# Designs tried in a protein design run: peptides against a protein of PDB entry 4A54. Part 3

Target 1, 94 residues: chain A of PDB entry 4A54
Amino acid sequence: MSVADFYGSNVEVLLNNDSKARGVITNFDSSNSILQLRLANDSTKSIVTKDIKDLRILPKNEIMPKNGTKSPSTNSTKLKSAETYSSKNKWSMD

## One batch from the design tools (peptide; made by RFdiffusion4, then SolubleMPNN)

Design b1_p8_5_s3 (from b1_p8_5, 4 letters changed)
Fold by OpenDDE base, seed 1:
Structure b1_p8_5_s3 (fold): chain B 94 residues (1-94), chain A 8 residues (1-8)
Amino acid sequence: as target 1 above (94 residues)
Amino acid sequence: DALKEALS
């Protein structure tokens, strides 16, 4: 299986510095070992694979970064605080 | 696991 099979998947990446990134896999540069994620703000983050400690694929039902299709300005649904779902998210790098 | 393998 290639990384391309996961294009469009929403992932959470745990980096070696214990920071986290969430985004949709848009590209992988195999020559340089760089994974590209589209973030919620539509920016692109490039991550060197050696800096990845762990990653998980997020369920499709979790809020994919809405591509800026003008969903009508429905009111400020307060992004409810990311309840730290303390679910023991077993980091499973599938 | 499959993505990890693909990234290795």
Scores: peptide ipSAE 0.469, ipTM 0.884, DockQ to the pose 0.782; fails the geometry check
Fold by OpenDDE base, seed 5:
Structure b1_p8_5_s3 (fold): chain B 94 residues (1-94), chain A 8 residues (1-8)
Amino acid sequence: as target 1 above (94 residues)
Amino acid sequence: DALKEALS
């Protein structure tokens, strides 16, 4: 499977330094092993794959808080409260 | 872990 199959997926990346990044996969440079994420603030973060300790795909309902663009008032489908993703959601690097 | 495999 190619990383391109995951473009547009929202992911949480755990880095080797124990920092976390969340964003949408926008690009992957296979030659340099660089994963590019678009962050909630619309900035881009480039991550070298060797620095990735773990990665998980976030469910579609975890809409990264887009800064102030009014989510169009599509009818209140109750975004069911952020189920406290039980801290036990084992980092599954799919 | 298809994404992990793709990143390897």
Scores: peptide ipSAE 0.470, ipTM 0.885, DockQ to the pose 0.751; fails the geometry check
Fold by OpenDDE base, seed 2:
Order: structure tokens, then C-alpha cells, then sequence
Structure b1_p8_5_s3 (fold): chain B 94 residues (1-94), chain A 8 residues (1-8)
């Protein structure tokens, strides 16, 4: 499988510095090992894959970025950009 | 996990 198979997935990324980023996977540059996320404020965050400690795909019922999501957000909880999210769910990459 | 493998 390629990262492209996960384009459009909403993910939470745990970085090596214990900060968290949440967004939709929009692109992956394999040559430079850069994962691009669209954040809730429609900005793009580029993450070097070596800085990723862990990743989880968020279920559709969780808060998703407003733009570019095909999933209807029933509860428009505003995701704050650059916010560190606490998750009770186990970290796992699919 | 497929995504992890794809990112590696």
C-alpha cells in the first residue's frame, strides 16, 4: 500500500517532541519524506516522517477539519490549530 | 499497520 491510499483520512500525529497535530492527509512527498496535513483552519502543516512518533486514524465521528472532508461533521467542534490534543484512544497506525 | 509501512 502507498500513503496515497490514505489521502483524505483524518489523522492525529504524535511527534517526537510529544506535540500533536491533527488533520487530513493531503499529500506525501516520498522523495523528501514529508507528510502534509490540512489542519482545521485550512492551513497546511508539513511533517517530516522521522519526527513522527506515532499516528492514529481518527474515526469519522470525531472532529474533522471543515474543508475537504467528505464526512458530515455533526458536531462542529472547532479544532484549534496547533493545539495539543489529549486522546484516550490507543495510538496505532493502520 | 499499512500506513506505518507506507510511511517507512
Amino acid sequence: as target 1 above (94 residues)
Amino acid sequence: DALKEALS
Scores: peptide ipSAE 0.464, ipTM 0.885, DockQ to the pose 0.751; fails the geometry check
Fold by OpenDDE base, seed 3:
Structure b1_p8_5_s3 (fold): chain B 94 residues (1-94), chain A 8 residues (1-8)
Amino acid sequence: as target 1 above (94 residues)
Amino acid sequence: DALKEALS
C-alpha cells in the first residue's frame, strides 16, 4: 500500500516535539520523505516523516470539535472512505 | 498499520 492510497484522509499527526497538526493528506514526496497536509485554513503544511512520532486517521463521523470557525461548506466531494478505521488505538498509523 | 508502513 502507498501513501497515495490515503490521499484525502483527515489525520492528526503527533510530532517528535509533542506538537500536533491536523489536516487532509494532499501529497507525499517520497524522494524527500515529506508529507503534505491541507490545514483547516486552506494552507499547506509540509512535514518531514522523520519528525512524525505518531499518526491517527480521523473517522469521518468524529465531530471535530467545532472550534467556532465556520467550516466552509466545502462541497463534500465523496472522498472514497478508505474503510479501515482500526478502532483500537488512540494513535494508529494504519 | 498500512499508513505507517507506507511512510517507512
Scores: peptide ipSAE 0.467, ipTM 0.885, DockQ to the pose 0.659; fails the geometry check

Design b1_p8_5_s4 (from b1_p8_5, 3 letters changed)
Fold by OpenDDE base, seed 4:
Structure b1_p8_5_s4 (fold): chain B 94 residues (1-94), chain A 8 residues (1-8)
Amino acid sequence: as target 1 above (94 residues)
Amino acid sequence: SELKEALS
């Protein structure tokens, strides 16, 4: 499979520095090994793949607030880039 | 995982 098969997927990325990023996969630069995420605040985060410790694909029913999009019956939170997030969910790569 | 492999 290619990374392009996952474009549009919501992911949570655990980095080697133990920080976390959450966003939608929008692009992958294979030449430079850079994964691009769109964050909840509509900013873009570029992550070098070597810095990725683990990923998990978020379930479709998991709320990913985005600017300009109302979260149905949930609190919309704007995600900050490179912020550490606590997650009790099992880390798994799809 | 497929995604991890694709990123490798």
Scores: peptide ipSAE 0.476, ipTM 0.895, DockQ to the pose 0.776
Fold by OpenDDE base, seed 1:
Structure b1_p8_5_s4 (fold): chain B 94 residues (1-94), chain A 8 residues (1-8)
Amino acid sequence: as target 1 above (94 residues)
Amino acid sequence: SELKEALS
């Protein structure tokens, strides 16, 4: 399976510095090991994979970015930009 | 786990 199979998925990324980012996977540069997330404000965050401590795919019932879902969205709740999210769910990777 | 494997 490739990262491209997860394009459009909303993910929460925990970085090695314990900061968090949430966004929709829009691209993966395998040559440079860069994961790109579209954030709630439609900006793009590039994350080097080596800086990722853990990540999880967010369930559809959680807050989603404004314009980014793989599946058709109906009145998706806009994910707030520039916020640090507290994870209540156990970190897991699909 | 599949995503993690894909990123590795």
Scores: peptide ipSAE 0.471, ipTM 0.892, DockQ to the pose 0.702; fails the geometry check
Fold by OpenDDE base, seed 5:
Structure b1_p8_5_s4 (fold): chain B 94 residues (1-94), chain A 8 residues (1-8)
Amino acid sequence: as target 1 above (94 residues)
Amino acid sequence: SELKEALS
């Protein structure tokens, strides 16, 4: 399986510095090992994979970035705008 | 995980 199979998925990334980033996977640069996320404010964040401590794919019932992003579901519905939330879900490196 | 494998 390739990272491209996860394009459009909303993910939460835990970095090695214990900071978190949440966004939709828009691209992966395999040559440089850089994961690109689209954030809630429509900005783009590039993350070097070596800086990733853990990540998880957010369930559909959680708030996802809205701006220009649609759900990867077959219906391709527009996503809800992200808001402050506290995750209770376990981390999973699937 | 599949995503982790893809990122490695």
Scores: peptide ipSAE 0.469, ipTM 0.893, DockQ to the pose 0.731; fails the geometry check
Fold by OpenDDE base, seed 3:
Structure b1_p8_5_s4 (fold): chain B 94 residues (1-94), chain A 8 residues (1-8)
Amino acid sequence: as target 1 above (94 residues)
Amino acid sequence: SELKEALS
């Protein structure tokens, strides 16, 4: 399979420095080994694959954390930042 | 594991 098969998937990436990023896979530069994520704030983050320690595909029922605190809305909940979210879920790679 | 393989 290619990374392109996972375009549109929500992922959580654990980096070698133990920081985390969450986003939708939008592109992969195979020549330079750069994975591109779209974050919850619609910005993009480029990650060099060698910096990835682990990653997991987020379940469809899991809400992508927003960048910031809860906004006043009937349908909004307080969420952690997409770039700093931590969970106790087991890391797995498809 | 498929994504891991694709990234490697």
Scores: peptide ipSAE 0.478, ipTM 0.892, DockQ to the pose 0.821; fails the geometry check

Design b1_p8_6_s1 (from b1_p8_6, 4 letters changed)
Fold by OpenDDE base, seed 5:
Structure b1_p8_6_s1 (fold): chain B 94 residues (1-94), chain A 8 residues (1-8)
Amino acid sequence: as target 1 above (94 residues)
Amino acid sequence: SELAKLLS
């Protein structure tokens, strides 16, 4: 699994100084060991991996309070619940 | 990668 597999994931990073950062992984510089996060205010934060104490992927359902930038509306194609029309096979008795 | 270790 490459770091690229996590691009676009919402994460919480706990730093060695006990501060926390939340954002979306936008890039990783392997040469310099720098993780880039896009924060809720659309700013970018660069974090040196040596300063990371812990990192967790946030569940997709945790709506980070996106300040007003419209999360790209994943067009939740409302999969129209296929109304399983239970075709009541009304066996009309004759 | 070190990051992969943090994510695993």
Scores: peptide ipSAE 0.286, ipTM 0.847, DockQ to the pose 0.622
Fold by OpenDDE base, seed 3:
Structure b1_p8_6_s1 (fold): chain B 94 residues (1-94), chain A 8 residues (1-8)
Amino acid sequence: as target 1 above (94 residues)
Amino acid sequence: SELAKLLS
């Protein structure tokens, strides 16, 4: 299983400092151990994997139970199907 | 891979 198999997955990353980041996996640099996320504001965030305490894939249908605070109607902006950049970067998941 | 370990 290659990291590329998770490209386009929406993830929640818990960092060692207990901060959280949510975004779509867009790239992984194995040489530098850097995970790149696209955030909801279309910005990118690079995270060093050593700083990650936990990472989970967010289910597509996870209606996060709206705890009673009015989750703002996130307009389901159709995240355009991330074109499967088939960049065959065979990141050998060694 | 390190990421695979995080996802497992």
Scores: peptide ipSAE 0.283, ipTM 0.845, DockQ to the pose 0.412
Fold by OpenDDE base, seed 1:
Structure b1_p8_6_s1 (fold): chain B 94 residues (1-94), chain A 8 residues (1-8)
Amino acid sequence: as target 1 above (94 residues)
Amino acid sequence: SELAKLLS
């Protein structure tokens, strides 16, 4: 299996500094040990492989939000905890 | 490949 077999794959890279990068593998420079990712904002990030702690291929079904597609702001509808207003109906029996 | 090692 060549590195080229992974071109176009979405990956998550965990770096030694505990930072994460997600992107599509666009290139690998074997001479310099550099992995190139295209990020969601269409920028490119070059990562030295020695700085990689972990790398995983993301499932194809994970739609990486393309730049311009408004990630549907999942309006975190604050689950307004329905404060059960215990209406203490003080039935004042007169 | 080095990348293959990262994926293993």
Scores: peptide ipSAE 0.286, ipTM 0.845, DockQ to the pose 0.450
Fold by OpenDDE base, seed 2:
Structure b1_p8_6_s1 (fold): chain B 94 residues (1-94), chain A 8 residues (1-8)
Amino acid sequence: as target 1 above (94 residues)
Amino acid sequence: SELAKLLS
């Protein structure tokens, strides 16, 4: 699993000093172990991973204060709920 | 990845 798989994820970071940061993962510098977040005010925060106590992915429904920047319209590809094609085996009882 | 460890 690549760090790139988490790019664009909205996260809450709890730091060792008990401060919290919320933002979207925009980059990870592996060489320096720095996580970059875009915050609600469109500023960028760089966090050294050693300073991170905990990190969680926020559910999409959690209203991040959308600063009016267009959330990339994730084309909600409506994951068409896999209609369980209940293949009703119509047992034609002839 | 280091980040993956943080997400665990």
Scores: peptide ipSAE 0.287, ipTM 0.845, DockQ to the pose 0.458

Design b1_p8_6_s2 (from b1_p8_6, 3 letters changed)
Fold by OpenDDE base, seed 1:
Structure b1_p8_6_s2 (fold): chain B 94 residues (1-94), chain A 8 residues (1-8)
Amino acid sequence: as target 1 above (94 residues)
Amino acid sequence: SELAAKLS
């Protein structure tokens, strides 16, 4: 499963410093291991993956404040409803 | 990173 499969997904990232970031995955630089998030204020945050302690995909039903930017209608490829069991959406870094 | 491996 590639990072591209998660483009447009809302995520919560827990960093090694125990800070949290929430945003939409917009890009991943595999060469530099950098995850790019679009934040609620439409700014972008680049996170080095080594600094990520945990990442979870937020359920679509959580009304993130629709800042009116028309999410480009990415054709909702029916990501088969990975059943929102909270446990499966947690990527623990071992 | 393990995350990078999962994301690759």
Scores: peptide ipSAE 0.154, ipTM 0.774, DockQ to the pose 0.157
Fold by OpenDDE base, seed 2:
Structure b1_p8_6_s2 (fold): chain B 94 residues (1-94), chain A 8 residues (1-8)
Amino acid sequence: as target 1 above (94 residues)
Amino acid sequence: SELAAKLS
């Protein structure tokens, strides 16, 4: 699986200094081992991969601040928050 | 790095 497979994905990067960066993967420079993120303010951040402690893909439902580029309105099927109805089965003991 | 290996 190549980094290219994650292009366009929203990610959270935890750096070795415990700072975090969130953005969309826009590029990876394999020669220099640099991951490029587009941040919420449309700026670009370049991160050397050796400085990355952890990387996670953010779920699409996490409201990243939509900078106004029209993400194609995929009909967000309202993922009905599965309210875990704690069906307290009140067993009425007769 | 291990991460670079996963990303490559």
Scores: peptide ipSAE 0.154, ipTM 0.771, DockQ to the pose 0.258
Fold by OpenDDE base, seed 5:
Structure b1_p8_6_s2 (fold): chain B 94 residues (1-94), chain A 8 residues (1-8)
Amino acid sequence: as target 1 above (94 residues)
Amino acid sequence: SELAAKLS
């Protein structure tokens, strides 16, 4: 399965520095090992895959707050700590 | 890693 099979998927990326990024996979540069995400604010973030600790595909029902869609103002509920839902496809870089 | 395999 290639990364292209995940284009358009919502993902959460945990980086080695313990920061998190959420976005849609838009591209992968295989030559440079760079994963590109579109973030909720429609900006793009490039992540070197070597910096990725974990990656999980988010369920389709998790509406990433897109700019302009009244996602119900669910208050900044802290991204609930990725409750390791046992069923979550977690990809570890380790 | 599983991720590396999918991204390769």
Scores: peptide ipSAE 0.149, ipTM 0.759, DockQ to the pose 0.195
Fold by OpenDDE base, seed 4:
Structure b1_p8_6_s2 (fold): chain B 94 residues (1-94), chain A 8 residues (1-8)
Amino acid sequence: as target 1 above (94 residues)
Amino acid sequence: SELAAKLS
């Protein structure tokens, strides 16, 4: 599984300093280990992966930064409760 | 880490 599999996903990143960032994954620089997010204000944030404590994929029903491109109508599979979905889509840095 | 493995 590669970072490319998560492109276009809305994510919440918990940093080692306990700050949080939310955005859409737009790029990953493998040479420098930098994750790029598009934020709600259409700005970009670059995060060094060593500074990431945890990352989770947000459910599609959460307010995604409206990139004007029509989200392809992925069939609304009834994603179970937000809590269950959040727990299943969480990854921790060791 | 689990995240590092998925981001590699």
Scores: peptide ipSAE 0.146, ipTM 0.756, DockQ to the pose 0.160; fails the geometry check

Design b1_p8_6_s3 (from b1_p8_6, 4 letters changed)
Fold by OpenDDE base, seed 4:
Structure b1_p8_6_s3 (fold): chain B 94 residues (1-94), chain A 8 residues (1-8)
Amino acid sequence: as target 1 above (94 residues)
Amino acid sequence: SELSKKLS
């Protein structure tokens, strides 16, 4: 499974300094190990993956405040709704 | 890390 499979997903990132960031995955730089998020204010945040303690995918039904810029209709490849988002979908970075 | 494996 590649990072590209998560492009457009809403995520919450817990950093090693215990700060949190929420946004949409817009890019991943594999050469530099940098994850790019678009935040609610339409700004971008770049996070070095080594600084990530935990990452969780937020349920699609969570209405993130869409600031009104028309999300280009990227062909939502129906990622099959993996069932019950139990709060435990913590992808623990072991 | 498992994340790096998922992000690779």
Scores: peptide ipSAE 0.145, ipTM 0.766, DockQ to the pose 0.148
Fold by OpenDDE base, seed 3:
Parts: C-alpha cells; structure tokens; sequence
Structure b1_p8_6_s3 (fold): chain B 94 residues (1-94), chain A 8 residues (1-8)
C-alpha cells in the first residue's frame, strides 16, 4: 500500500509531542519521510513521519471544522464517537 | 516505524 493511495484523504495525525494536526494528505516525500497535509485554512503542513505517534483516516462525512463556513449539511449524523472509528482506521506507530 | 512501513 503506497501513500499515494491515501492522497485526498482527510486524516488526523497525533504527534509524539501529543499535538494533533488535521488535514488532507497532498503529498509524501519518500526521501525524507515527510507527510504533507493541507489544513482547513488552505495552508500546508509538513510532518516528519518519525514524529507521528498515530494517524487515523477521518470519515468522509466528518465535517472538518472549516473556520466559519456553516457547513449547510444539516444532517447531524452524530459523529460516531471518534474512538470507535479511530480504533478501526488508525495507523499506530510501533 | 509501523506507520512508515505502511506509507512506504
């Protein structure tokens, strides 16, 4: 499975320092092991994979809180507890 | 790392 298979996926990255980043995977630098995310504000964040403690793929229906845009989709599909989804769709760093 | 292996 290549990183390219996940391009365009929304992910939450948990870093070793317990900080979190959410964004869309836009690129992976295999030479330097750097994952590139596009954030909600359209900025780009580069993360060294060695600094990643865990990564989960967010469901397509999970409204990434875009700053200020009323996501019109009224369907309050209760965000199924991130815990149950994350347990199934996480990459743990060993 | 396991993640790096999955991403490689």
Amino acid sequence: as target 1 above (94 residues)
Amino acid sequence: SELSKKLS
Scores: peptide ipSAE 0.147, ipTM 0.769, DockQ to the pose 0.199
Fold by OpenDDE base, seed 2:
Structure b1_p8_6_s3 (fold): chain B 94 residues (1-94), chain A 8 residues (1-8)
Amino acid sequence: as target 1 above (94 residues)
Amino acid sequence: SELSKKLS
């Protein structure tokens, strides 16, 4: 599995110093072993892979507040709670 | 590193 397969993925990187970085993988320099992340503020962070203790892929539903990318307005379709109007059949006996 | 092996 190539790092290229993860391009565009949101990741959390745990560094050897126990600091964390979150961002989108934008590039990997194999020659220098440098992983490039785009952070939430649209800045870039270069991380030497030897300094990475752990890396996890974040679920797509975890809205990383990207400053500029309009979160796709999930049209929260207001699931109008179908108020089950219990139509009380008022049997009007005449 | 083990990660480098996975990333390579």
Scores: peptide ipSAE 0.148, ipTM 0.771, DockQ to the pose 0.207
Fold by OpenDDE base, seed 1:
Formats: structure tokens, sequence, C-alpha cells
Structure b1_p8_6_s3 (fold): chain B 94 residues (1-94), chain A 8 residues (1-8)
């Protein structure tokens, strides 16, 4: 499965420094091993894959609040803790 | 990286 299959997917990235980033995968530079995310504020974040400790794909129903678009008040169903999402959506760095 | 291998 190529990274291109995940373009447009919402992801949460845990970095080696324990910081987190959430965004949509917009690009992957295989030559430089850089993952590009579009963040909620429409800015872009480039992350070197070596700095990624963990990556998970967020459920499609998780509306990331985009700045300015009235996300329909879908009742914030408590995102069940990331721990309960099936291992299938988790890319762990061993 | 291991992730790069999974993404490629």
Amino acid sequence: as target 1 above (94 residues)
Amino acid sequence: SELSKKLS
C-alpha cells in the first residue's frame, strides 16, 4: 500500500519529541522522506519521517475543525481514546 | 526509516 493511498486522510502524528500534529496528508517526498500535512489552520507542516514515533489514521467521521467553516455541530462524540482504534490504523515505529 | 518503508 503506497502513501498515495492515504492522501486526503486525516492523521495524527506522534513525533519523537512527544509533540503531536494532526492534519491531512497532502504529499510525501520519498526522496527526502518528508511527510506533508495540511493543518486545521490551512498551514502546511513538513515532517521528516525519521522524527515520527507513531502515526494513526483518524476515522473519516472525525471532523477536524477547519478555521471558518461551520463544521456542522455534530455532537462531539468523545473521540474514544486513540488506544481503542484497531491496530490496523496505527503505524508504529518499532 | 521504517515508516518510509511502509509508505513506499
Scores: peptide ipSAE 0.150, ipTM 0.779, DockQ to the pose 0.218

Design b1_p8_6_s4 (from b1_p8_6 with I3L E8S)
Fold by OpenDDE base, seed 5:
Structure b1_p8_6_s4 (fold): chain B 94 residues (1-94), chain A 8 residues (1-8)
Amino acid sequence: as target 1 above (94 residues)
Amino acid sequence: SELAEKLS
């Protein structure tokens, strides 16, 4: 599994200085061992991997308080629940 | 990479 498999994932990074950073993985420079995060304010933070104590992927359902940038409203196409019209086969016996 | 190891 490559770091590229996690591009676009929301992560929390704990640094060796006990500071935390949260953002979306946008790039990884393998040559220089630099992880790039896009932060909530749309700024980019570069982190040297040697300074990372721990990293966790945040669950998709954790609404990171997106400051007002409209998460692209996934048009939840309301898949209209196919009302299973229970075809009441009213077998009208005459 | 050490990072890949931390992500897995």
Scores: peptide ipSAE 0.276, ipTM 0.843, DockQ to the pose 0.733
Fold by OpenDDE base, seed 2:
Structure b1_p8_6_s4 (fold): chain B 94 residues (1-94), chain A 8 residues (1-8)
Amino acid sequence: as target 1 above (94 residues)
Amino acid sequence: SELAEKLS
């Protein structure tokens, strides 16, 4: 699993100074160990990974303050919960 | 990477 697998994920970063940053992972510079976040105001924040105390992926349903940039409507393919229609084969023995 | 470990 690479950091690139999380590009586009919305995350909350807790820094060693107990400050928090929230944004979308846009890039990771492995050479310099710098995580790049796009913030809600469309600005970019670069964070040195050594300054990160904790990182969590935010659930998609958390209303990030939508600044008007169209979150690409990922067509929420409604994963229709495959209602396992237990087709109870009612063996109607007639 | 150290970051990947924090993401997991």
Scores: peptide ipSAE 0.278, ipTM 0.843, DockQ to the pose 0.654
Fold by OpenDDE base, seed 1:
Structure b1_p8_6_s4 (fold): chain B 94 residues (1-94), chain A 8 residues (1-8)
Amino acid sequence: as target 1 above (94 residues)
Amino acid sequence: SELAEKLS
């Protein structure tokens, strides 16, 4: 099994400094021992494998918190119900 | 690779 078999997998990486990174494996440079992750914000993070304390593959169903693309604030512009001002045009037929 | 070992 090669690292390439995990390309496109979502992973959580625990670093030796106890920081965590989550992302998709996009590349591995075996010559330099560098793992490349695409993060939720579409940025790329390169991690030296020697700095990795632990790595786990996240289950596919684990909705990586999509970077809250702010759900377009549906400005629920409360369409203020158009008060149908029934202007009763009192046509006085005289 | 050392990484592959960590992934297994």
Scores: peptide ipSAE 0.275, ipTM 0.844, DockQ to the pose 0.504
Fold by OpenDDE base, seed 3:
Structure b1_p8_6_s4 (fold): chain B 94 residues (1-94), chain A 8 residues (1-8)
Amino acid sequence: as target 1 above (94 residues)
Amino acid sequence: SELAEKLS
């Protein structure tokens, strides 16, 4: 399984400093071990994989807080509490 | 790391 298999996936990255980043995987530099994310503000963030403590793929239905442009949320389907998505989609860097 | 291994 290559990182490319996850291109376009929304992910949450937990860093070793306990900070979190959320974004779409856009690229991976294998030579330098750098994961590139596109953030909600359309900026890019590069993360060195050695700094990643944990990574999880977010479900497609998880509304990433787009900045306040009122996407006409037609049906206010209550964002059901992020059910503890099964730890199955969690990667630990340990 | 396991993730690094999965990403490599």
Scores: peptide ipSAE 0.246, ipTM 0.839, DockQ to the pose 0.211

Design b1_p8_7_s1 (from b1_p8_7, 3 letters changed)
Fold by OpenDDE base, seed 5:
Structure b1_p8_7_s1 (fold): chain B 94 residues (1-94), chain A 8 residues (1-8)
Amino acid sequence: as target 1 above (94 residues)
Amino acid sequence: SELAEKLL
């Protein structure tokens, strides 16, 4: 399994200094053993793999702290609650 | 590193 299989995956990296970094794997330099992450602020962080203590792949359902990319304003189409006017069929008895 | 070996 190559690092390329994990490109685009969200990961949490624990470094030897106990600091953590979260981001998307964008590249791996095999010659220099450098992992490149895109962080939430769209910056890139290069990490030497020798400095990595642990790496975990985050599940897709973990809300990565979305940088305040404006959630597409779901135009809440106000589904006008169709007021089901229960037309009371007042059957007038003759 | 052991991790680098898993990634290669």
Scores: peptide ipSAE 0.133, ipTM 0.754, DockQ to the pose 0.185
Fold by OpenDDE base, seed 1:
Structure b1_p8_7_s1 (fold): chain B 94 residues (1-94), chain A 8 residues (1-8)
Amino acid sequence: as target 1 above (94 residues)
Amino acid sequence: SELAEKLL
């Protein structure tokens, strides 16, 4: 399943420093392992994936920043929200 | 990264 399948998804990212970022996934650079988020103020934040402690997809009913870019009709294949929040999936980036 | 692999 490609990161591209998550483009336009609103996410909350918990970083290793316990800071949080919320935004829409706009890009992923696989070569550099960089996730790009568009924030509520329309700025872009680049996050190195090794710095990510946890990532969750936010439900669509949470106020997405209204930037009117046509959500591509991603056929909502029910990505079963692996709500497996409970287990410390320490994403050990080897 | 494992995350990157899951996202890929």
Scores: peptide ipSAE 0.132, ipTM 0.755, DockQ to the pose 0.212
Fold by OpenDDE base, seed 3:
Structure b1_p8_7_s1 (fold): chain B 94 residues (1-94), chain A 8 residues (1-8)
Amino acid sequence: as target 1 above (94 residues)
Amino acid sequence: SELAEKLL
């Protein structure tokens, strides 16, 4: 499956150092194995894929906390446990 | 990386 198929997807990346990054996939450098994310502040973060422990695709309705804008009171549709969604859309590095 | 291989 081509990385291009994930362009524009919101993702959460878990790094080997247990840090997390969230952003939109904007590019992938296949030569250097670098994943490029656009962050919520419109900055770009480059991540070497060897440093990625896990990656999950975030649902479209998961409002990435933009700094400061009131999350519109979308009716408390119980976000089904993040656990179940994370398990299904998890890219595990085996 | 294995992830990179899955993304390719």
Scores: peptide ipSAE 0.136, ipTM 0.757, DockQ to the pose 0.212; fails the geometry check
Fold by OpenDDE base, seed 4:
Structure b1_p8_7_s1 (fold): chain B 94 residues (1-94), chain A 8 residues (1-8)
Amino acid sequence: as target 1 above (94 residues)
Amino acid sequence: SELAEKLL
């Protein structure tokens, strides 16, 4: 499967320094091994793949908190506890 | 990297 199959997917990247980044895959530079993510603030982050410890695809239903306007609907939709999405969607490099 | 291989 090509990286192109994952373009537009929301991902969480765990880096070797234990930092995390979340964003949408916008591009992959195969020549330089660089993954590009669009972050929630519309900025772009470039990550060298060698610095990635782990990557998981986030489910489409996970509402990324749009920093947008207070839509007033107080409906406390119980953020169902982050069901430990089974490690199955974890692209472990192991 | 194994990731790069999975991404290719």
Scores: peptide ipSAE 0.135, ipTM 0.754, DockQ to the pose 0.243; fails the geometry check

